# Designs tried in a protein design run: peptides against a protein of PDB entry 4N3Y. Part 4

Target 1, 83 residues: chain A of PDB entry 4N3Y
Amino acid sequence: ETRDQVKKLQLMLRQANDQLEKTMKDKQELEDFIKQSSEDSSHQISALVLRAQASEILLEELQQGLSQAKRDVQEQMAVLMQS

## One batch from the design tools (peptide; aimed at target 1 L48 E56 L59)

Design b1_p9_3_s4 (made by RFdiffusion4, then SolubleMPNN; from b1_p9_3, 5 letters changed)
Fold by OpenDDE base, seed 2:
Structure b1_p9_3_s4 (fold): chain B 83 residues (1-83), chain C 83 residues (1-83), chain A 9 residues (1-9)
Amino acid sequence: as target 1 above (83 residues)
Amino acid sequence: as target 1 above (83 residues)
Amino acid sequence: SELLERLDK
């Protein structure tokens, strides 16, 4: 009876150990995935930020150009009306 | 000529603005996704950690039980040999 | 951004 109990406990111990090792592996894989995903996403965010900044600079330049062009048209019209 | 340039710049300005807005939206969506993903993963990690801890406790209990059972078998054998 | 706010006005 006691001998059989020992064998049963040995089996249970092996099973428990396998479960623990598997769980630890799964945890590690998840942590690695999260870390990598976060790093990759960070790079994407940075790229988008830079793109947005470039667009903003372009907008400012275009706005200035547009304003100047409008003024030039107005000046030309004024000259034409005076002649 | 100048008038046409103004119209061209207006179009370019609109296009640039649309591009900027789109980029900002995409950035925000990415940030939201990362935040949510990280939170969800954190919960999963916590669950796995708890599971691993439970398995560890079980392992310790089983090890103690196994040791006791082995001792019991040895004691029984010793008694049998003495008689 | 401030620039976008200006464009929307």
Scores: peptide ipSAE 0.102, ipTM 0.504, DockQ to the pose 0.029
OpenDDE base, seeds 1, 3, 4, 5: peptide ipSAE 0.068, 0.101, 0.097, 0.055; ipTM 0.398, 0.499, 0.499, 0.457

Design b1_p9_4 (made by RFdiffusion4; failed a check: a repeat of another design)
Pose (drawn by RFdiffusion4):
Structure b1_p9_4 (pose): chain A 83 residues (1-83), chain B 83 residues (1-83), chain P 9 residues (1-9)
Amino acid sequence: as target 1 above (83 residues)
Amino acid sequence: as target 1 above (83 residues)
Amino acid sequence: SALVLRLQA
């Protein structure tokens, strides 16, 4: 039946076009997510740089501490030996 | 000509449903791109994290070793002083 | 590369 059929097909076409619009919206959200996922990995690398810096500073202090300890043991030994 | 109109709507519905199928395929490709990109960057970052925490635990033990080394050398000074 | 070098050091 040609009249009822036109109305049914128009309803279906509307539903298909609404669904197409929503799926395009989803694609857009996924494209944005690729970008945000990328910014998040970068921020993780920054946190890692902060950890490396704190470690370099600590290592430096320990190197200085070892040097100072040698120097003052050398003086203590020199006195103990001047006797 | 509601019959020619019906044929036209059937063609338009076929085109819309084909477009929906293709856009859904595109969405799937984006989800797969996201997944692959996250797996890759995680591999790289988990490797940088393992190196960072190894540096950290080691440097911690070196703080301990420095104190302990100073104590050992001090005991040596105490023995050398018994003379 | 720079972070790798720093972690290696």

Design b1_p9_4_s1 (made by RFdiffusion4, then SolubleMPNN; from b1_p9_4, 4 letters changed)
Fold by OpenDDE base, seed 3:
Structure b1_p9_4_s1 (fold): chain B 83 residues (1-83), chain C 83 residues (1-83), chain A 9 residues (1-9)
Amino acid sequence: as target 1 above (83 residues)
Amino acid sequence: as target 1 above (83 residues)
Amino acid sequence: SELLARLDA
């Protein structure tokens, strides 16, 4: 019957609409998640980059110190040899 | 003593280097994670988009069917009124 | 479409 068919179509239309809305919501939530996750990770990476940079600077300073210390040892040895 | 200082600096240098390498590794892992996560999410979103598009098409078809069904009912009623 | 298929069933 056509009337029954109409009712069936109406129901299916509602179901399809519900599914569409659900899908759209899920998509939006995923997009939000990605955005948030990306921001969080970006902050974390930035912090780690700064930490790495600090370590690099420290390494440079330590290397300089090491070189100087070695030179100092050499100088001390030279003095001892003169005495 | 300078000699002891040299040894200390050498140790600190190694420690700093280890920390730097660790940090760099952590950074890389985070970058990889973000990349992978983004790709995974992108695929998921794409799938959902396709699903939503399918639902949209279905809705259009159902709407057309509904409209036609309503017209059919009207035609049936017209026939009945003529008889 | 599953929904359309159900309608035609």
Scores: peptide ipSAE 0.114, ipTM 0.495, DockQ to the pose 0.021
OpenDDE base, seeds 1, 2, 4, 5: peptide ipSAE 0.087, 0.089, 0.090, 0.078; ipTM 0.490, 0.489, 0.486, 0.495

Design b1_p9_4_s2 (made by RFdiffusion4, then SolubleMPNN; from b1_p9_4, 6 letters changed)
Fold by OpenDDE base, seed 1:
Structure b1_p9_4_s2 (fold): chain B 83 residues (1-83), chain C 83 residues (1-83), chain A 9 residues (1-9)
Amino acid sequence: as target 1 above (83 residues)
Amino acid sequence: as target 1 above (83 residues)
Amino acid sequence: DELLERLDR
């Protein structure tokens, strides 16, 4: 009985350690994946933020330009009509 | 000796299984974290993409409007000068 | 996990 128990425990210990090694490896791979994914997402989001900000600045400039162009038309018409 | 070996193996097995349980829990937490982080990043990137696309469309419209406004000024001046 | 279940029994 004792000898049988030794063999049983040896088998269970081997199985547990094999599973432990596999699980530890999987965990490490997930940690590495999270780190890399976080860096990639952060860089992509930063790039999109900068692009959006640049576009918004250009939008304001173009809106101002269009409004000024309309005012210039009106002023030019007024000057010509009074000539 | 055999009895001592049984006790030693029982201790080692208990330690291995305790470590196994902890490592499996850590792995599951990392999987859940990756899933949630991926969803969050995907949604944030999608929102920024849509915002950038909408801004780009508006940029084109405003550029076209500004160009047309300049043409309208020139046409109005020509008409008035010929009156 | 089958190994953990076996230890609990």
Scores: peptide ipSAE 0.149, ipTM 0.428, DockQ to the pose 0.009
OpenDDE base, seeds 2, 3, 4, 5: peptide ipSAE 0.080, 0.079, 0.020, 0.060; ipTM 0.477, 0.476, 0.466, 0.499

Design b1_p9_4_s3 (made by RFdiffusion4, then SolubleMPNN; from b1_p9_4, 5 letters changed)
Fold by OpenDDE base, seed 1:
Structure b1_p9_4_s3 (fold): chain B 83 residues (1-83), chain C 83 residues (1-83), chain A 9 residues (1-9)
Amino acid sequence: as target 1 above (83 residues)
Amino acid sequence: as target 1 above (83 residues)
Amino acid sequence: SDLLERLDR
């Protein structure tokens, strides 16, 4: 009886360890996934930030150009009206 | 002897189960983290995309304005030269 | 918990 109980407990212990090992593997896989996913997201975000910054610079240039064009038109109008 | 062995195995089994439970908890926490992190990243990316799109629209408008201004100047110059 | 339950039987 006791001997059989020992055998049963040994089996259960092995099963517990097997399950533990499996779960630990799963945990590791999730950690790896988190790492990779985070890196991918970071890269994407960085790219979008750079794109936004480039657009902002271009916007500023265009605004300056538009302002200058407006001034040029105004000057020409002044000349026309004086003639 | 066998009785003592049973007790030892029972202890080891309990320890294994405790460790298993802990590891399973850790796994769950990682899953939760992944979910939350993914959502946060998605929201951030969406915001950046929208910002970029808004900038692009504004750029187009400014470019059109600049082109029109250029045409206006050219027309005025033509008038000046004809007088 | 399942393993512990089996042990307690």
Scores: peptide ipSAE 0.180, ipTM 0.431, DockQ to the pose 0.008
OpenDDE base, seeds 2, 3, 4, 5: peptide ipSAE 0.080, 0.090, 0.100, 0.070; ipTM 0.488, 0.481, 0.489, 0.475; seed 2 fails the geometry check

Design b1_p9_4_s4 (made by RFdiffusion4, then SolubleMPNN; from b1_p9_4, 5 letters changed; failed a check: a repeat of another design)
Amino acid sequence: SELLERLDK

Design b1_p9_5 (made by RFdiffusion4)
Pose (drawn by RFdiffusion4):
Structure b1_p9_5 (pose): chain A 83 residues (1-83), chain B 83 residues (1-83), chain P 9 residues (1-9)
Amino acid sequence: as target 1 above (83 residues)
Amino acid sequence: as target 1 above (83 residues)
Amino acid sequence: SPITDYIFS
């Protein structure tokens, strides 16, 4: 039946076009997510740079501490030996 | 000509459903791109994290070793002073 | 920068 059939096909076409719009919306959200995901990984690399900096500072302090310890042991030994 | 109209709507519905199938395929490709991109970056970052925490535990033990080394040398000074 | 070169090499 040609009249009922036109009405059914119009309903189906509307539903297919609504579904197409929603799926395009989803694609857009995925494209944006690719961008956000990239920003997040970059922020992780910044946190890692912070860890490396704290470690460089600590290592430097330990190097200085070893030097100071040698110097003052050298003086203590020199006196102990002057005897 | 509701019959010609029906034929037209059937063509339009076929074109919409083909477009929906294609767009769904595109969405899948984006989800796959996200997954592959995350796997890759996670590999790189988990490697940087492993190096960072190794540096940290080692430097911690070196703080301990420095104190201990100073104590050992002090005991040596105490023995050298028994003379 | 030994630690930095190590982590980010």

Design b1_p9_5_s1 (made by RFdiffusion4, then SolubleMPNN; from b1_p9_5, 4 letters changed)
Fold by OpenDDE base, seed 1:
Structure b1_p9_5_s1 (fold): chain B 83 residues (1-83), chain C 83 residues (1-83), chain A 9 residues (1-9)
Amino acid sequence: as target 1 above (83 residues)
Amino acid sequence: as target 1 above (83 residues)
Amino acid sequence: NPIFDEIFG
């Protein structure tokens, strides 16, 4: 009967819309997760970059110090051999 | 008329299902994006961690070298003042 | 889509 068909279709339409609503919510949650995850990763990477840069600066300083110390030793050796 | 109602409901149901299908596809694409993005970030972070560790090792080596150089200079100074 | 198939299949 047509009336029964209408009722059946109405029910199925409700089911479809309910599922649609749920899926849309899930999609939104994933988008939120992506946003937060991306931000967290970005901050972590930035921190590591800064740490690497700080270490590199200190490396340069130590290398300079080592070179100077070597020169100082060489100069003292010259004095020793000269006297 | 009931028959017209049925046709209308069928149309709306098609529309709902079409939208549902699209939304489900979008959701899947987001999940794929999350997976790939997470992997990429993980690899990048791992690389930075390794770089930081390598730099720290080199820092320690340079510090040891500098300390030894200082001791060498001190020893030579002792010889100079003693002679 | 099971809902679609039920009505239009």
Scores: peptide ipSAE 0.085, ipTM 0.401, DockQ to the pose 0.008
OpenDDE base, seeds 2, 3, 4, 5: peptide ipSAE 0.023, 0.021, 0.021, 0.023; ipTM 0.436, 0.434, 0.431, 0.461

Design b1_p9_5_s2 (made by RFdiffusion4, then SolubleMPNN; from b1_p9_5, 4 letters changed)
Fold by OpenDDE base, seed 3:
Structure b1_p9_5_s2 (fold): chain B 83 residues (1-83), chain C 83 residues (1-83), chain A 9 residues (1-9)
Amino acid sequence: as target 1 above (83 residues)
Amino acid sequence: as target 1 above (83 residues)
Amino acid sequence: SPIYQQIFG
């Protein structure tokens, strides 16, 4: 009986150790994932911010172009009316 | 000739306006994506941090259990030797 | 066992 109890406890000890190792691995993987995820997201956000800024510049250019085009149309119309 | 030029400019104006609207939409979508991405990542990171903390607690419990199990095995062995 | 539950419960 006692012998069996000892063996049972030894098995439980091994199982506990296996679970401990697994848990340690899981924890490390989670920590690494958090770090990597944060870095990846930060990089992605930065890249997208730059893209948005580029679009902002383009938007300004297009707005100016649109304004100029409108003025040009009006000017051409004026010329047409005088021709 | 001048009439054709006016019509061309009108077309260019419409095209510019269409592109402007598209660019405005793209910019807004990018801004929204950045915001949403940041929020999603933040939530995910927080959740994973909590999981890691839970694993830490479990790890401590397992370590204590392992230590106790070892002591129990030793105690049972001592009892066995005295039996 | 109580030990098992302590560890794996």
Scores: peptide ipSAE 0.128, ipTM 0.466, DockQ to the pose 0.023
OpenDDE base, seeds 1, 2, 4, 5: peptide ipSAE 0.193, 0.111, 0.120, 0.106; ipTM 0.442, 0.468, 0.447, 0.447; seed 1 fails the geometry check

Design b1_p9_5_s3 (made by RFdiffusion4, then SolubleMPNN; from b1_p9_5, 4 letters changed)
Fold by OpenDDE base, seed 1:
Structure b1_p9_5_s3 (fold): chain B 83 residues (1-83), chain C 83 residues (1-83), chain A 9 residues (1-9)
Amino acid sequence: as target 1 above (83 residues)
Amino acid sequence: as target 1 above (83 residues)
Amino acid sequence: SPIFQEIFG
């Protein structure tokens, strides 16, 4: 019966629409999650890069200071031994 | 005419199903992207943490070496000045 | 399609 077919199709269409809306909502939530997670990761990475750079600069300064201190000590020892 | 209504609803249902399939595919692609992006970020963060730790250890070693060198020089100078 | 937009738009 055609009328029964119409009713069946109307139900199927409603079900399809409901599923579509749910899927679209889930998609949007995933997009939001991606955005937030990407931002969080980016900030964390930036912080670690800065920490690494700061530590490396301090490392270079200490190496330079150590070399200079060695030279200064050697000069002082030379003066002492000559006097 | 009921037959025409059936045909219209059948078309609408096909369109809804097509859109549903597309949306489901997009959702899956987003999930895959999230997984891969999360793994990539995790590995990058781990690498940076290790670099930071390595640099910090070297920093501490240099600081300790500098202090010890200073003490050694002072002892040597004391011996020289007493002789 | 116009029909889809009419239903789900």
Scores: peptide ipSAE 0.085, ipTM 0.395, DockQ to the pose 0.009
OpenDDE base, seeds 2, 3, 4, 5: peptide ipSAE 0.017, 0.050, 0.020, 0.033; ipTM 0.440, 0.482, 0.472, 0.477

Design b1_p9_5_s4 (made by RFdiffusion4, then SolubleMPNN; from b1_p9_5, 4 letters changed)
Fold by OpenDDE base, seed 1:
Structure b1_p9_5_s4 (fold): chain B 83 residues (1-83), chain C 83 residues (1-83), chain A 9 residues (1-9)
Amino acid sequence: as target 1 above (83 residues)
Amino acid sequence: as target 1 above (83 residues)
Amino acid sequence: SPIFEEIFG
């Protein structure tokens, strides 16, 4: 019966639409999650990069200071040995 | 006409199904992207953490060496002044 | 829904 067929199709269409809406919502939530997660990761990485750079600069300064201190001691030793 | 109505509903259902399939595919692609991106970020962060830790250890070693060198010089000066 | 599963299952 055609009328029954119409009713069946109407129900199927409603179900399809409901599922579509749900899937679209889930998709949007995933997109939002991607955006937020990406931003969080980016900030964390940036912070670590800065920390690494700061530590490396201080490392270089200490190495230079150590070398200079060694040279100063050697100069003083030379003066003492000459006197 | 009921027959025409049936045909219309069938078309609408096909369209809804097509859109649903597309949306589901997009959702899956987003999930895959999330997984891969999260793994990549995690590895990058871990690498930076290790780099920071290595630099910090070396920094501490240099600081200790500098302090010890200073003490050694001071001891030598004391010996020289006493002789 | 049985109808949904019939179409999309």
Scores: peptide ipSAE 0.080, ipTM 0.396, DockQ to the pose 0.009
OpenDDE base, seeds 2, 3, 4, 5: peptide ipSAE 0.034, 0.028, 0.019, 0.029; ipTM 0.446, 0.479, 0.470, 0.474

Design b1_p9_6 (made by RFdiffusion4)
Pose (drawn by RFdiffusion4):
Structure b1_p9_6 (pose): chain A 83 residues (1-83), chain B 83 residues (1-83), chain P 9 residues (1-9)
Amino acid sequence: as target 1 above (83 residues)
Amino acid sequence: as target 1 above (83 residues)
Amino acid sequence: SLSERLDAL
């Protein structure tokens, strides 16, 4: 039946076009997510730079501490030996 | 001509459903791109994290080793002083 | 670079 059929096909066309709009919305959200994901990996690399910095500072202090310890032991040994 | 109209709507519905299929395929490609991009960056970042925590545990033990080294040298000074 | 800095460590 040509009249009922036109109405059914119009309903189906509307539903297909609504579905197409929603799926395009989803694509857009995925494209934005690619961007956000990228920014998140980058922030992870900044946190890692912070860890490296704290470690460089600690290593430096330990190097200085070893030098100081040698110097003062050298003086203590020099006195103990002046006897 | 509700019959010509029906044929037109059937064509439009076929075109919409083909568009929906294509756009759904595109979405799938984006989800796959996200997954591949995340796996790759996770590999790189998990590697940088492993190197960072190794540096950290080692430097911690070096703080200990420095104190211990100073103590061992001090005991040597105590022995050298028994003379 | 961060890799160079971690190598140095």

Design b1_p9_6_s1 (made by RFdiffusion4, then SolubleMPNN; from b1_p9_6 with S3E A8R)
Fold by OpenDDE base, seed 1:
Structure b1_p9_6_s1 (fold): chain B 83 residues (1-83), chain C 83 residues (1-83), chain A 9 residues (1-9)
Amino acid sequence: as target 1 above (83 residues)
Amino acid sequence: as target 1 above (83 residues)
Amino acid sequence: SLEERLDRL
């Protein structure tokens, strides 16, 4: 009986170890996934931030251009009225 | 001797089980982290995309305004030259 | 659980 118990316990121990190793593997895969996913998101966000900043610069330039154009039109109108 | 072996194996089995449960907990925590992190990144990216799109619309409007202003100036210059 | 199985031995 005791001998049979030993055999049973040995089997259970092996099973537990197998499950442990499997779970450890799963954990590792998730860690790898997290790392890769985080890097990908970081790259994407960085790209979007840069694009947004470039757009902001262009907007500023266009606003300046529009302001100047307005002034130019006003100046020309003044000349017309004086003629 | 066999009895002592049984006791030893029982101890080892408990230890293995403890480690298994710990690892399973770690796995669960990583899964939770992945879910939350993914959602957060998704929200952030969506916000940036929308912001970029809004900027693009504004840029287009400014470009149209600048083009119109240019035409207006040209028209005024033509009038001046004919006077 | 493994613990439950162990307790049954």
Scores: peptide ipSAE 0.164, ipTM 0.442, DockQ to the pose 0.007
OpenDDE base, seeds 2, 3, 4, 5: peptide ipSAE 0.071, 0.117, 0.109, 0.090; ipTM 0.448, 0.478, 0.484, 0.484

Design b1_p9_6_s2 (made by RFdiffusion4, then SolubleMPNN; from b1_p9_6 with S3E)
Fold by OpenDDE base, seed 1:
Structure b1_p9_6_s2 (fold): chain B 83 residues (1-83), chain C 83 residues (1-83), chain A 9 residues (1-9)
Amino acid sequence: as target 1 above (83 residues)
Amino acid sequence: as target 1 above (83 residues)
Amino acid sequence: SLEERLDAL
């Protein structure tokens, strides 16, 4: 009967709305997870980039120092060999 | 009347199901995005870690080379100053 | 699905 149909539809509608609310909550949790994960990854990558840049600068400094030390030693040897 | 109630409930149920399907699709898209983003970030971080490690090894090699060069020069100067 | 159940009414 029509009355039974109404009751069935009401139950189905409640079920649909319950599922909708759950799905909306899950969606929100995923959005929050994405936001947090993205921020954490960005910070980690930035830190590693800075570390790499610092190490590269030190490499250049050491290379320059080594070249200068070689020149200084050569000059000293020239003086010693002449005297 | 009851018939009108049935029609109203049917419309509401269709609306709820449409919204549910949309929300489920959005959820799936977010899950896919999370998976891809996590993989991309992991690869990028791994590459930066390897770059940092390589640079650190080169730093150590340069430092050792500089120390050895200093010792070698000192030994040569000692020989020259004695002769 | 809910739609299938609705169609069955």
Scores: peptide ipSAE 0.143, ipTM 0.443, DockQ to the pose 0.007
OpenDDE base, seeds 2, 3, 4, 5: peptide ipSAE 0.094, 0.094, 0.065, 0.069; ipTM 0.482, 0.480, 0.494, 0.492

Design b1_p9_6_s3 (made by RFdiffusion4, then SolubleMPNN; from b1_p9_6 with S3L A8S)
Fold by OpenDDE base, seed 1:
Structure b1_p9_6_s3 (fold): chain B 83 residues (1-83), chain C 83 residues (1-83), chain A 9 residues (1-9)
Amino acid sequence: as target 1 above (83 residues)
Amino acid sequence: as target 1 above (83 residues)
Amino acid sequence: SLLERLDSL
């Protein structure tokens, strides 16, 4: 009968809405996860970039130091060989 | 009447299911985005770690070179000062 | 919401 049909549809609609609410919650959790994960990754990458830059600066300083030390030794050798 | 109620419920159920399908699609898209983003971030971080490690090795090599150069100069000076 | 509308029937 029509009344039974109404009851069936009401139950189905409640079921659909329950599933909808669950799915919406899951979606929100995923969005939150994406946001947090993205922020964490960004911070980690930024830290590694800074570390790489610092190491590169030190490399340049050491290379310059080596070059200068070589020049200084050569100059000293020149003086000693002349005298 | 009951017939009108049935028709109303049928419409509402269709609407609920349409919204459910849309939300499920959105959820799937977010999951796919998470997967891709995580993989991309992991690769980028790995590359930066390797770059940092390579730079650190070069730093150590340059430091050792500087120390050895200093010792060599000191030894040469000792020989020259004795003769 | 749809559920609220259903309850109002």
Scores: peptide ipSAE 0.171, ipTM 0.433, DockQ to the pose 0.007
OpenDDE base, seeds 2, 3, 4, 5: peptide ipSAE 0.089, 0.095, 0.090, 0.084; ipTM 0.498, 0.499, 0.496, 0.493

Design b1_p9_6_s4 (made by RFdiffusion4, then SolubleMPNN; from b1_p9_6 with S3L E4D)
Fold by OpenDDE base, seed 1:
Structure b1_p9_6_s4 (fold): chain B 83 residues (1-83), chain C 83 residues (1-83), chain A 9 residues (1-9)
Amino acid sequence: as target 1 above (83 residues)
Amino acid sequence: as target 1 above (83 residues)
Amino acid sequence: SLLDRLDAL
C-alpha cells in the first residue's frame, strides 16, 4: 500500500530528524565544554608555571645569600684570629 | 503522485540518516578528544604541583640553613673575641 | 531544513 508506505516514511523521517537534532545539540555541548575546559586548564597551568618560576628565583637567591654569608663569616674569623 | 512522494521520502530519509551518522561520528570524536585532553592536562598539572611542592620544601630548608649558619658565625666570633 | 522540506512535500 503506497499510501501506507508514505505515512511510514514520514514517521521515520520525523524520528530521524528528532534524533539528528538531539545529536547535534549534544555535539555542540561537547564543543562548548572542550573550549571552556581547555581555557581553564591553560590558565591553571600558566599560573603554576609562574609560581614555580618565582620559587626557582627565590631558591637561587637564597643559595647565593648562604654562600656569601659563609664567606663573610670566614673573613670575620680570619680578622679576629689575626688580631 | 503517491509513487513519486514515496521515492522522495525515501531519498530524504536516506539523507537524514547519512547526516545522522556523520554527526554521531563527530560527536564520538569529540568525546574521545575530551577524554584524552583531560587526562593529559591532569597529568601535567599534577607534575607541576609536585615540582612546586618540592621547591617549597627546599626553600624552607635553605632559609633554616641560612639562619643557623648566621648563628654559628656569631658564636664563633664571640669565642674569638673572648680569647 | 529537512523538516521544512518534509512539510512542503
Scores: peptide ipSAE 0.123, ipTM 0.433, DockQ to the pose 0.007
OpenDDE base, seeds 2, 3, 4, 5: peptide ipSAE 0.049, 0.061, 0.067, 0.055; ipTM 0.502, 0.509, 0.506, 0.500

Design b1_p9_7 (made by RFdiffusion4; failed a check: too like the target's own chain)
Pose (drawn by RFdiffusion4):
Parts: sequence; structure tokens; C-alpha cells
Structure b1_p9_7 (pose): chain A 83 residues (1-83), chain B 83 residues (1-83), chain P 9 residues (1-9)
Amino acid sequence: as target 1 above (83 residues)
Amino acid sequence: as target 1 above (83 residues)
Amino acid sequence: LVLRLQALE
């Protein structure tokens, strides 16, 4: 039946076009997510740079501490030996 | 001509459903791109994190080793003083 | 960062 059929096909076409719009909306959200995912990895690398900096500072202090310890043991040994 | 109209709507519905199928395929490709990009970046970053925590545990033990080394040398000074 | 971690190692 040609009249009922036109109405059914119009309903189906509307539903297909609404579904197409939603799926395009989803694609857009995925494209934005690719961008946000990339930002998040970058922020993780920055946190890692902070850890490296704290470690460089600590290592430097330990190097200085070893030098100071040698110097003052050298003085103590020099006195102990002046006797 | 509701019959010519029906044929037209059937063509339009076929075109819409073909477009929906293609856009759904595109979405799938984006989800796969996200997954692959995340796997890759996680590999790089998990490697940087492993190196960072290794530096950290080691430098912690070196704080201990420095104190201990100073104590050992002090005991040596105490023995050298028994003379 | 990789250069800095390598220097640390």
C-alpha cells in the first residue's frame, strides 16, 4: 500500500538521519579524546621531569657530603699523625 | 505519484543506511587509533617511570651508605687514636 | 629527560 508505505518510509528516514547525527557527534567526541589523551601523556612527562630534578638535587648533595667528609677526615688524620 | 515517491524514499533510505555504516566504520577506526596511541605512549612512559624509581631507591640507599661510610671511618679514627 | 636519567644512572 502506497500511502501507508510512504509514511513508514518517512519515519524510517527520520530515524536513520537522527542516528547519523548522533554517530557523527560520537566521532567528534573521539577526535577530541585523542587530543585530551595526548595532553595527559605530556602532563605525565612533566611529572617525570620533576622526579628527575629532585633526584639530581639529592645526588648533588650526596656528592658534596662525601667531599666534605673526606676533607674533615683528612684534617683529623693530620692532627692525629702530628703526634 | 506516491509510487515514484516511494521509490525515491527507498533510494534515500539506502543512501542514509550506507552513510551510517560508513560513519560507524570511521568511529571504529578512531577507537582503534586511540587504543594504539595509548599503548604506545604507555610503553614509553612506563619505561621512563621504571628508570626514575630505580634512581630513587638507589639514591635512598646511598644516603644510608654515606652515613654508614662515615661511621666506619670514625671507628677507624677511634682505633688510630689508641696509639 | 632521557639524557638527565642517563646522567643520573

Design b1_p9_7_s1 (made by RFdiffusion4, then SolubleMPNN; from b1_p9_7, 4 letters changed)
Fold by OpenDDE base, seed 1:
Structure b1_p9_7_s1 (fold): chain B 83 residues (1-83), chain C 83 residues (1-83), chain A 9 residues (1-9)
Amino acid sequence: as target 1 above (83 residues)
Amino acid sequence: as target 1 above (83 residues)
Amino acid sequence: LLERLDRLE
């Protein structure tokens, strides 16, 4: 009967509302998680990039230093041999 | 009256179900996005870590090479001075 | 919608 239908629909509507509230909360938590995770990853990647760049600069300087040292020793040998 | 209440509840239930479906879809899309973003970030960080580690190893080797080159030139100078 | 539902229930 109509009264029973009203009660049934009210129950179903409450259940749908409860599920909707839960799903909306879950969605918001995921949005917050994505935002935080994005910030964390961005900062970590930035730190690693800076470390890699600093290391690469030092590599170039050391390679240049080694090459110059080799040239310097050759020059010293030449000077001594002609003394 | 009761009949009007039934119709009202049916409409509200349909609206709630439509909103629920949309929200569930949005949630699933966020879950998929988080998964993909996590994989991408993990791979990028891993690549940067490996690059940094390789650079650090090369730095040690070059520093050792420069130190040895300095010692070698000093040895060569000593030999030539005593010749 | 949810507020309307709460009032109806």
Scores: peptide ipSAE 0.185, ipTM 0.447, DockQ to the pose 0.008
OpenDDE base, seeds 2, 3, 4, 5: peptide ipSAE 0.056, 0.074, 0.039, 0.094; ipTM 0.489, 0.532, 0.511, 0.526

